# Peptides against a protein of PDB entry 4ASU, part 229

Target 1, 270 residues: chain A of PDB entry 4ASU
Amino acid sequence: ATLKDITRRLKSIKNIQKITKSMKMVAAAKYARAERELKPARVYGVGSLALYEKADIKTPEDKKKHLIIGVSSDRGLCGAIHSSVAKQMKSEAANLAAAGKEVKIIGVGDKIRSILHRTHSDQFLVTFKEVGRRPPTFGDASVIALELLNSGYEFDEGSIIFNRFRSVISYKTEEKPIFSLDTISSAESMSIYDDIDADVLRNYQEYSLANIIYYSLKESTTSEQSARMTAMDNASKNASEMIDKLTLTFNRTRQAVITKELIEIISGAA
Target 2, 83 residues: chain B of PDB entry 4ASU
Amino acid sequence: FTFASPTQVFFNSANVRQVDVPTQTGAFGILAAHVPTLQVLRPGLVVVHAEDGTTSKYFVSSGSVTVNADSSVQLLAEEAVTL

## One batch from the design tools (peptide; made by RFdiffusion4, then SolubleMPNN)

Design b2_p23_2_s4 (from b2_p23_2, 12 letters changed)
Fold by OpenDDE base, seed 1:
Structure b2_p23_2_s4 (fold): chain B 270 residues (1-270), chain C 83 residues (1-83), chain A 23 residues (1-23)
Amino acid sequence: as target 1 above (270 residues)
Amino acid sequence: as target 2 above (83 residues)
Amino acid sequence: AREEELERKRRELLEKLAAARAA
């Protein structure tokens, strides 16, 4: 490569490094906010899930309709965030199908759809787009819950799959259960609860669904921002290493050119 | 006793004497060892009676309250403000 | 608009980095 070529490459990589550093800072700011907002959201969401854990609600095997909600976003450049959720969705769908269950899918975020569309298009009920530009609100979760309830798909049980935030450097894709009103109403473990009006239980379930969705969105967002920050940091480091290598190559090439010129002068060949 | 909104936590696994909640079926007090129940909130006043005798008041919008067999209580409001 | 532009630039940069590693 000529000195000119190396210089051009160096300039290009330096520009990349500048951009990735800037993106890292933006991701860091979004992460810090997301992490702060996740704290109360986690208490809230875990509180909503407490009933299902304590009541140990079981779905009869003869019930066949299963809903999978995958939670992600529309935005890329965040490592394995989307692929992790999609992978678990695929696995769960396959396992359920093998067990003779009917599976329908809801995608939160366009990236889920983009990954699963070719193989699972017939199973998709709805995909929610425009996810990830703004921090998710309870209103957003309520809209998703409402759409699910109005979809006409009467599932028996379901699962919500999302990335749970562990730390700035770690997330884990996990699943939480979703139960239909009928499943909750028929659960033997619910007998310990005082006579609950059917309307009350319905409203409670709708609220719980929104709560769980909200929780999942907050976990997902925090995980995504942390992963994006890490990805940008890695990109910046990789660029730095490449700059160092090219700089060495440049210096060597320059020395070779000078040496050649000196030899030509000494030999009288120029 | 856990009391939270999506954006704020007021109580997290706290011990309280009594919690008065506004439900769609009427306001009721949750005491120690209350019978397990599920209710939905109506807009209104929540009153938390602490063991030390202090009382705190909150206004809540919609939400839910769960009393479990283990005497744990989850009060989840869409919006809640301290009064 | 600024975020979209940043995302576009980021994608372009990642592609350039990948290309540079392959060269």
Scores: peptide ipSAE 0.006, ipTM 0.810, DockQ to the pose 0.013
Fold by OpenDDE base, seed 2:
Structure b2_p23_2_s4 (fold): chain B 270 residues (1-270), chain C 83 residues (1-83), chain A 23 residues (1-23)
Amino acid sequence: as target 1 above (270 residues)
Amino acid sequence: as target 2 above (83 residues)
Amino acid sequence: AREEELERKRRELLEKLAAARAA
């Protein structure tokens, strides 16, 4: 490689490093906000799931319609955030299909569709785009919930798959259940909740759906921003290492060029 | 007893004596060892009676309340403010 | 004149080499 080539590469990598550092800072700011907002959201979301966990709601095996909601975002450069969700979605879909279930998929965030479109396009009901630019609100979750409820797909049971935030360096892809009104109303374990009005239960379930979606969005966002921060940090470090290597190469090449020029001068060839 | 909104936690797994909630079917008082139930909230006042005798009042917009068999209670409000 | 120019270039290159080794 010529000195010019190395210099060009150095300049390019230095620019990349600047960009990745900037992106890291942006991700860090978003992460800090997301983490703060996740604290109450987690309590809220876990609270919403408490009924399902405590009542141990079971879906009859004869019920065949299953909905998978994958939660991520539209934005890349965040490591395995999207692929982790997609992987679990694929696994769940395969397991359900093997069990004779009908599976439909909702993607929250365009990246899920991007990954699964080729293999699961026929199973997609809807993909929600414009996710991840702004922190998710309960309003956003409500819109998603409403769209699901209005989709006309009468699922029996569902799964919401998202990345749960563990720490700045760790997330875990998890699944939480979603139940249809019919499944909840017919569940034997719900018998202890006597005298529940059908309208009350419907309203409760609709609200719960929004709650769970909201929770998943908050977990996902926090995980994503953390992962992006890490990814950008790694990219910056890799760029730094490459800069160092290229700088050494540049120096060696420069010395070689100088040596060659000196030899040419000494030999009288110049 | 857990009482939270999407953006704020008021109680997290706390022990309380009584929680009065505004439900669509009317005012509902949740006492210790209340039978399992679930309700939806209407806009109104939530009153939390703590074990220490303190009473806290909140205004809530909408939401849900769940009383489980294990006596755990989840009060989830879309919006809630302290009064 | 050519020899003097060559010697000057030689010195300049040697100085550059020395500077490059010292960095």
Scores: peptide ipSAE 0.006, ipTM 0.821, DockQ to the pose 0.004
Fold by OpenDDE base, seed 3:
Structure b2_p23_2_s4 (fold): chain B 270 residues (1-270), chain C 83 residues (1-83), chain A 23 residues (1-23)
Amino acid sequence: as target 1 above (270 residues)
Amino acid sequence: as target 2 above (83 residues)
Amino acid sequence: AREEELERKRRELLEKLAAARAA
């Protein structure tokens, strides 16, 4: 490579490093906000799931309609955030199909659709786009919940799959249950609850669904921003190492060029 | 007893004497060993009675309340403010 | 400036080579 080629490459890598550093800073700011907002959201979401954990709701085997909600975003450059959710969705869908269940999929965020479209296009009910530009609100979750409930798909039970935040360096893909109104109403374990008005139960379930979606969005967002920050940090470090290597190569090449020029002058070939 | 909104936590697994909640069917008091039930909130006043005799008041919008067989209670409001 | 420096180095090297051949 000529000195000119090395110089051009150095400039290019330095520019990439500037971009990745800037993106890291943006991700860090979004992460800090997301983590703060996740604290109350986690209490709220876990509180909403308490009924289902304690009531041990079982879906009869004759009920075959299952819904999978995958929670992610539209934005890339965040490591394995999207692929981890998609992998879990594929595994769950395969297991349910093997058990003779009908499976439908909802994607929250366009990246889920992008990954699963080729293999699972027929199972998709809807994909929610424009996720991840702004922090998710309870209003956003309510809109998703309402659209799901109005989709016309009469599922019996379902699963919401999302990345739970552990730390700045760790997340875990998890699954939480969702149940239809009919499944909850007919569950034997619900008999211990006092006479509940049908309208009350319907409204309760609408809130429950919105609550868990909101919770999942907050966990997902925090995990995503953390992962993006890490990815951009790694990219910046890799760029730094390449700059160092190319700088050494540049210096060696420059010395070689000077030596060659001196030899040409001495030999009279110039 | 857990009481939270999407953006704020008021109580997290706390022990309380009584919680008065506004529901669509009317206001009711949740005492120790209350029968399991599910209710939805109407806009109104929540009153939390602590074991030490202190009371706290909150205004809530819509939401849900769950009383479980193990006496755990989850009060989840879409919006809530301290009064 | 670079050409002048290279010419200077060339002269120095030629002088050293001439001295080594005379040694």
Scores: peptide ipSAE 0.010, ipTM 0.812, DockQ to the pose 0.003; fails the geometry check
Fold by OpenDDE base, seed 4:
Structure b2_p23_2_s4 (fold): chain B 270 residues (1-270), chain C 83 residues (1-83), chain A 23 residues (1-23)
Amino acid sequence: as target 1 above (270 residues)
Amino acid sequence: as target 2 above (83 residues)
Amino acid sequence: AREEELERKRRELLEKLAAARAA
């Protein structure tokens, strides 16, 4: 490579390093906010899931319609955040299909669709785009919940798959159940709950769905921002190492060029 | 007893004496060992009676309340403010 | 002309070498 080529590469990598460093800082700020907002969201979301854990709601085997909601975002450069969710979605879809279930998929965030489109295009009901630019709100979750409920797909049971935040260096892809109104109303384990009005139960389920989606979005966002921060840090370090290597190469090449020029001058060949 | 909104936690697995909640079917008092039930909140006043005799008042917009068989309670309001 | 060009190149190279040693 010529000195000019090396210089051009150095400049390019330095620019990349600046960008990745900037992105790291942005991700760090978003992470800090997301983590703060996750604390109440987790209490809220886990509280909503408590019923399902306590009641141990089971879907009858004759019920065949299953909904998978994958929660991610539109934005890349966050490590395995999207692929982890997609992988679990694929696994779950395959398992359900093997069990004779009909599977439909909702993607929260465009990246899920991008990953699964080739293999699961026929199973997608809807993909929610414009996820990840701003922190998710309960309003956003409510919109998703409403659209799901109005989609016309009458699922019996569902799975919401998202990355649960553990720490700045750790997340875990998890699945939480979603149940239809019919499934909940018919569940034997729900018999202990006293005379629940059908309208009340419907409204309750609407809130529950929104609550769970909101929780999932908050967990996902926190995990994503943390992962992005780490990814950008790694990218910045890699860029730094490449800069060092190229700088050494530049110096060696420069010395070789100088030596050649000197020899040419001394020999009179130039 | 857990009482939270999407953005704020008021009680997290706390022991309380009584919680009065505004439900669509009317006022509902949750006491110790209350029977399991599910209710939807209407806009109104939530009153939490602590074991020490203190009372806290909150205004809630909407949401849900769950009383489980194990006497755990989840009060989840879309919006809630301290009064 | 060739000698002057060689001297100029030599000076430029010496300056580049000096700059490279100073960096």
Scores: peptide ipSAE 0.007, ipTM 0.814, DockQ to the pose 0.004

Design b2_p23_3_s1 (from b2_p23_3, 15 letters changed)
Fold by OpenDDE base, seed 3:
Structure b2_p23_3_s1 (fold): chain B 270 residues (1-270), chain C 83 residues (1-83), chain A 23 residues (1-23)
Amino acid sequence: as target 1 above (270 residues)
Amino acid sequence: as target 2 above (83 residues)
Amino acid sequence: KLAELQKRAEESYRRLQEFQDLQ
């Protein structure tokens, strides 16, 4: 490579490093906000799931309709965030199909569709786009919940799959159950809950779904921003190492050029 | 007893004497060892009676309340403010 | 402006990955 070629490469990598550092800072700011907003959201969401844990709701074996909701975003450059959710969705869908269940999929964020559409296109009900540009709100979760409930797909049970935030360096893909109104109303374990009005139960279930979706979005967002921050940090470090290597190459090449020029002068062959 | 909104936590696994909640079917008090039930909140006043005799008041919008067999209670409001 | 910056960053990041694979 000529000195000019090396110089051009150095300039390019330095520019990339500046961009990745800038993206790291943006991700860090979004992460800090997401983590603060996740604290109450986790208490709220876990509180909403308490009924299902305590009542141990079981879906009868004759019920075959299962819904999978995958939660991620539209944005890339966040490591394995999207692929982790998609992998678990695919595994769950395969297991349910093997058990003779009908499986339908909802994607929250365009990246889920991008990964699974080719292999699971017939199973997709809807994909929610424009996810991840702004922090998710309870209003956003309510819109998703309402659209699901009004989709006309009468599922018996389902699963919401999302990345749970552990720390700035760790997340875990997890699954939480969702149940239809019919499944909840017919569950034997619900008999201990006295004199529940059918309209009350319907409204309760609508809130429950919105609550769980909101919780999943907050966990996903925090995990994503953390992962993006880490990815951009790693990219910046890799760029730094490459700059060092190219700088050494530049210095060696420059010395070689000088030596060649000196030899040409001395030999009179110039 | 857990009481939270999407953006704020008021109580997290706390022991309380009584919680008065506004429901669509009417206001009722949740005492220790109340029978399991599910209710939906209407806009109104929540009153939390602590074991030490202190009383806290909140205004809530919509939401839900769950009383479980193990006496755990989850009060989840879409919006809530301290009064 | 942020979206454009992000797009440029993505392109630059892709170029960085391509360069790492060539080395």
Scores: peptide ipSAE 0.023, ipTM 0.830, DockQ to the pose 0.012
Fold by OpenDDE base, seed 1:
Structure b2_p23_3_s1 (fold): chain B 270 residues (1-270), chain C 83 residues (1-83), chain A 23 residues (1-23)
Amino acid sequence: as target 1 above (270 residues)
Amino acid sequence: as target 2 above (83 residues)
Amino acid sequence: KLAELQKRAEESYRRLQEFQDLQ
């Protein structure tokens, strides 16, 4: 490579490093906000799941309709965030199909559809787009919950799959159960709960669904921003290493050129 | 006893003497060892009676309240404010 | 190793440019 070629590459990589550093700072700011907003959201979401954990609600084996909700976003450059959710969705769908269940899928965020459209297009009920531009609100979760309930798909049970935030450097793809009104109302373990009117239970289930979706969105957002921050940091470090290597190559090449020119001058071959 | 909104936590696994909640079927008090129940909140006043005798008041919008067999209580309001 | 690092950097940059164009 000529000195000019090396210089051009150095300039390009330095520009990349500036961009990745800037994106890291943006991701860091969004992460700090997301982590702060996740604290109450986690208490709220875990509180909503308490009934289902304590009542040990089980779906009868003869019930065949299963819904999978995959939670992610529209935005890339966040490492394995989307592929992790999609991988878990594929695994769950395959296991359920092997058990003779009918599986339908809802994607929260366009990236889920982008990954699964070729292999699972027929299983998709709906995909929610425009996820991840702004922090998710309870209103957003309520819209998703209402759309699901109004979809006409009468599932028996379901799974919501999302990335749970562990730390700035760690997330884990997890699954939480969702249940239909019929499944909740027919559960033997619910018999201990006194004076539950059908209308009360329906409203309760609607809130529960909105609550768990909201919780999953907050976990997903925090995980995504942390992963993006890490990805941009790694890109910046890789760029730095490349700059150092190219700088060494430039210096060596420059010395060789100077030496050659000196030899030509001394030899009179010029 | 857990009392939270999507954006704020008021109580997290706390011990309380009594919680008065506004439900669609009427206001009722949740005491220690209350029978398991599920209710939906109506807009109104929540009163938390602490073990030390202090009382805290909150206005809530919609939401749910769960009393479990283990005496755990989850009060989840869409919106809640301290009064 | 250098070629791999360069490829990774270029891929990162391309993805970044695609992201900027979408914003």
Scores: peptide ipSAE 0.030, ipTM 0.845, DockQ to the pose 0.011; fails the geometry check
Fold by OpenDDE base, seed 4:
Formats: C-alpha cells, structure tokens, sequence
Structure b2_p23_3_s1 (fold): chain B 270 residues (1-270), chain C 83 residues (1-83), chain A 23 residues (1-23)
C-alpha cells in the first residue's frame, strides 16, 4: 500500500470513529431517558401481567391458533437485539408447529421482518414499521393492540417476545403470554373472579393487551439503546486500534520510502 | 396495592387500608381480602386510604383494576393525576 | 486480521451512513 492509500484509510477510519463516538453519545442519551421511562412502565406492565401469573391461565390443547408478537425496532447497530428476538420467535414457532398449532406472527419493527421474511413470510400478519425513532408511547402500544384485535386472526393464545432490560450490559430475551378474550373467559382459574360482565372483560383484555405491548416496547427500547451504546463503544475502540495499526504501517512505509529516496539520491539514480 | 400509569407510579406493592375506585359498573371500595374481581375504570376519582390514616385523591381517565385471590390489587390507569 | 478489521469497520461505517441517511 502506498502512503497515500494508508493515509486515505486512516482518514476514513478516523471519520468512522468520530461517527461511532457520536452515535454512542446519542445512544447514551436515549438510554438514560429510556431507563427513566422504563421504571414506571415496568411497574405498569408487570402489574398487567399479574393476573395471568396468578390465575395461571391455561389454553386448552384443542385450541390451535397461536400468535407470536416479536418486539424490536427498525434500527440496526445494536448488537444481537434483533437476532435474539428473531431466534426466540423461530424457536417458539417451531415448537408450536411441532405441537400441531397454527402460528401467525406480528413483527413490531421492520428488523423482525427483515430477518424472518424468507422463512416465515407466510406466517406474518402484519409488520409495524417506524419503530424506534422516538420513544414508544402508550398511544403507539394502543395502535398495535387495536391492529392486532382488528387483524381478523382469532388467536387463542399468544406470545410476546422482547428483550427485557437487566442492566446497561445485559438484557434477556423473554416471552410473556397473551390470551384471547375467549381463552380468558373460559379459563377455569378465572372462576374465582366472580360476576365479571362480558363487556367489562373485553375492555379489560383490550387494556391488558395494550399494557403488555407498551411494557414490551419500553423494555425493548431500553435494551436496544444500551446495546447500541455498547456496540458503538466497541466500534470506536476497534477503530482506535485500527488507527494505531495503520499509523505504525504508515510510519514503517514512510521510513522505507525515505530510505529508498536517500539511496536514490546517494546513488545518483534519482 | 399497586397503582400506576404508563408514566408514573403512585403505589408499588404498598399496604393500604382501602382504595375507592370509579368503575363502569359503579364506584366500590377495595378492602383487605376483597373478593377477586376485574373491573374497568371510568373517568373519576380514586381515593387511597393509607394505613397511617392519610387519604390521597387521584383523578383517573380510564384503565383497569384487578383484585386477586392473594389480596393483591393492581390499579392501572391510562392517565392519572394527583389532586 | 487488519484486513478483516478494516472490512468490519467499513461495513459498520456503511451501516452507520445508511442509518444516518435514514434518520
């Protein structure tokens, strides 16, 4: 490589490093916000899931329609965030299919579709795009919930798969159940909840779905921003190491050129 | 007793004496060991009676309330404000 | 190793640029 080539590469990598550092800072700011907003969202979402955990709602085996909701975003450069969700979705879909269940998929964020479109295209009901540019709101979750309920797919049970935030360096892909109104209303364990009007239960379920989606979005967002921050930090470090290596190569090449030039001057061959 | 909105937590696994909630079927008071129930909130006043005798008032827009068999209560409002 | 690192960096950069162009 000529000195010019090395210099060009150095400039390019330095620019990359600047961009990755900038993106790290942006991700850090978004992470800090997401983490703050996750605190109440987690209480809210876990509160919504409490019924399902306590009632131990079981779907009868004869019920075959299962909905998988994968929650991520449209945005890349966040490590294994999307692939982890997609992997879990694939695993769940395969397990359900092996159990004789019909599986349909909803992707929250375009990255889910991007990963699964070739292998699972026929199972997709809808993909929600434009996820991740702004922090998710309860309104966004409500839109997703409504779209799901209006999709015409009469699922019996579902799985919402998302990355739960653990710490700035850790997330875990998790699954939470979602249930249809019919499944909830017919669950034996729900018999202890007396005198529930059908309309009340329907409305309750709608809130529950929106609540769980909202929670999942907040967990996912926090996990994603944290992972992006880490990814950008790693990219910046890698760029730094490459700059150092290229600088050494530059210096060696420069010395060789100088030596050659000096020899040419001394020899009169220039 | 847990009372939260998507953006704010008012109570998190707290012990309270009584919670009055506005539901679509009517307002009712949730006491300790209340029978399990599910209700949907209507816009209205939530009153939390703490064990220390303090009373807190909140306006809620909509949401749900769950009373479980274990006496845990989840009051989840779409919007809630302290009054 | 350097070529691989460079390729990874360039790929990362391309993705970053694509990301910036999308924002």
Amino acid sequence: as target 1 above (270 residues)
Amino acid sequence: as target 2 above (83 residues)
Amino acid sequence: KLAELQKRAEESYRRLQEFQDLQ
Scores: peptide ipSAE 0.026, ipTM 0.865, DockQ to the pose 0.012; fails the geometry check
Fold by OpenDDE base, seed 5:
Structure b2_p23_3_s1 (fold): chain B 270 residues (1-270), chain C 83 residues (1-83), chain A 23 residues (1-23)
Amino acid sequence: as target 1 above (270 residues)
Amino acid sequence: as target 2 above (83 residues)
Amino acid sequence: KLAELQKRAEESYRRLQEFQDLQ
């Protein structure tokens, strides 16, 4: 490689390093906010799931319609965040299909669709785009919940799949159940609850769905920002190492050129 | 007893004597060993009576309240403020 | 501007990965 070629490569990698460092800082700021906002959101979301855990709601085996909600975002450069969710969605969809269930998919964030489009396009009901630019709000979750409830798809049971935040270096893809109003209302385990008005139960379920979606978005966002911060740090380090290697190559090549020129001068002066 | 909004936690698995909640069907008091129920909140006053005799007041917007068979309670408001 | 920066970053990162895979 000529000195010019090496210099061009060095310039390119240095620019990449600047971008990745900048993105790391942005991700770090977003992570810090997301983690802070996740604390109450987790209590809130876990509280919403408490009924389902305690009531042990079972869907009859003859019920075949299953909804999978995958939660991620539109933004890349966050390691395995999207692929982890998609992998679990694929696994769950395959298991349900093998059990004779009908599976439909909702993607929260465009990356889910991007990954699953080729293999699962016919199973998608809707994809929510513009996820991840701003921190998710309860309003955002409510919009998603409302759209789902108004979709006309009469699912019996569903699964919401998202990355739960563990630490700055760890997340886990998890699944939580969602149930239709009909499934909840007909569940034998719900008999211990006093006579619940149908309108009350409907409204309760709307809140529950919004709550769970909100929780999943907050977990996902925190996991994503942390993973992005790590990915950008790794990219910055890799760029640094490459710069060092290319700089050494540049110096060696320059010395060789100088030596050659000196030999030519000495040989021509003789 | 858990009482939270999406953005704030007021109580997390706390033991309380009584919680008064505003529901669409009317205000009711949740005592120890209250029968399991599901309710939807209306805008109004929540009063939490702690075991130590402390009373705390909150204004809530919409939301839900769950009373489980194990006497656990989840009060989940879309918005809530301390009074 | 942020979208463009992100696109540039993605392209640059892709190039960096390609370079890492080629080494």
Scores: peptide ipSAE 0.031, ipTM 0.843, DockQ to the pose 0.012

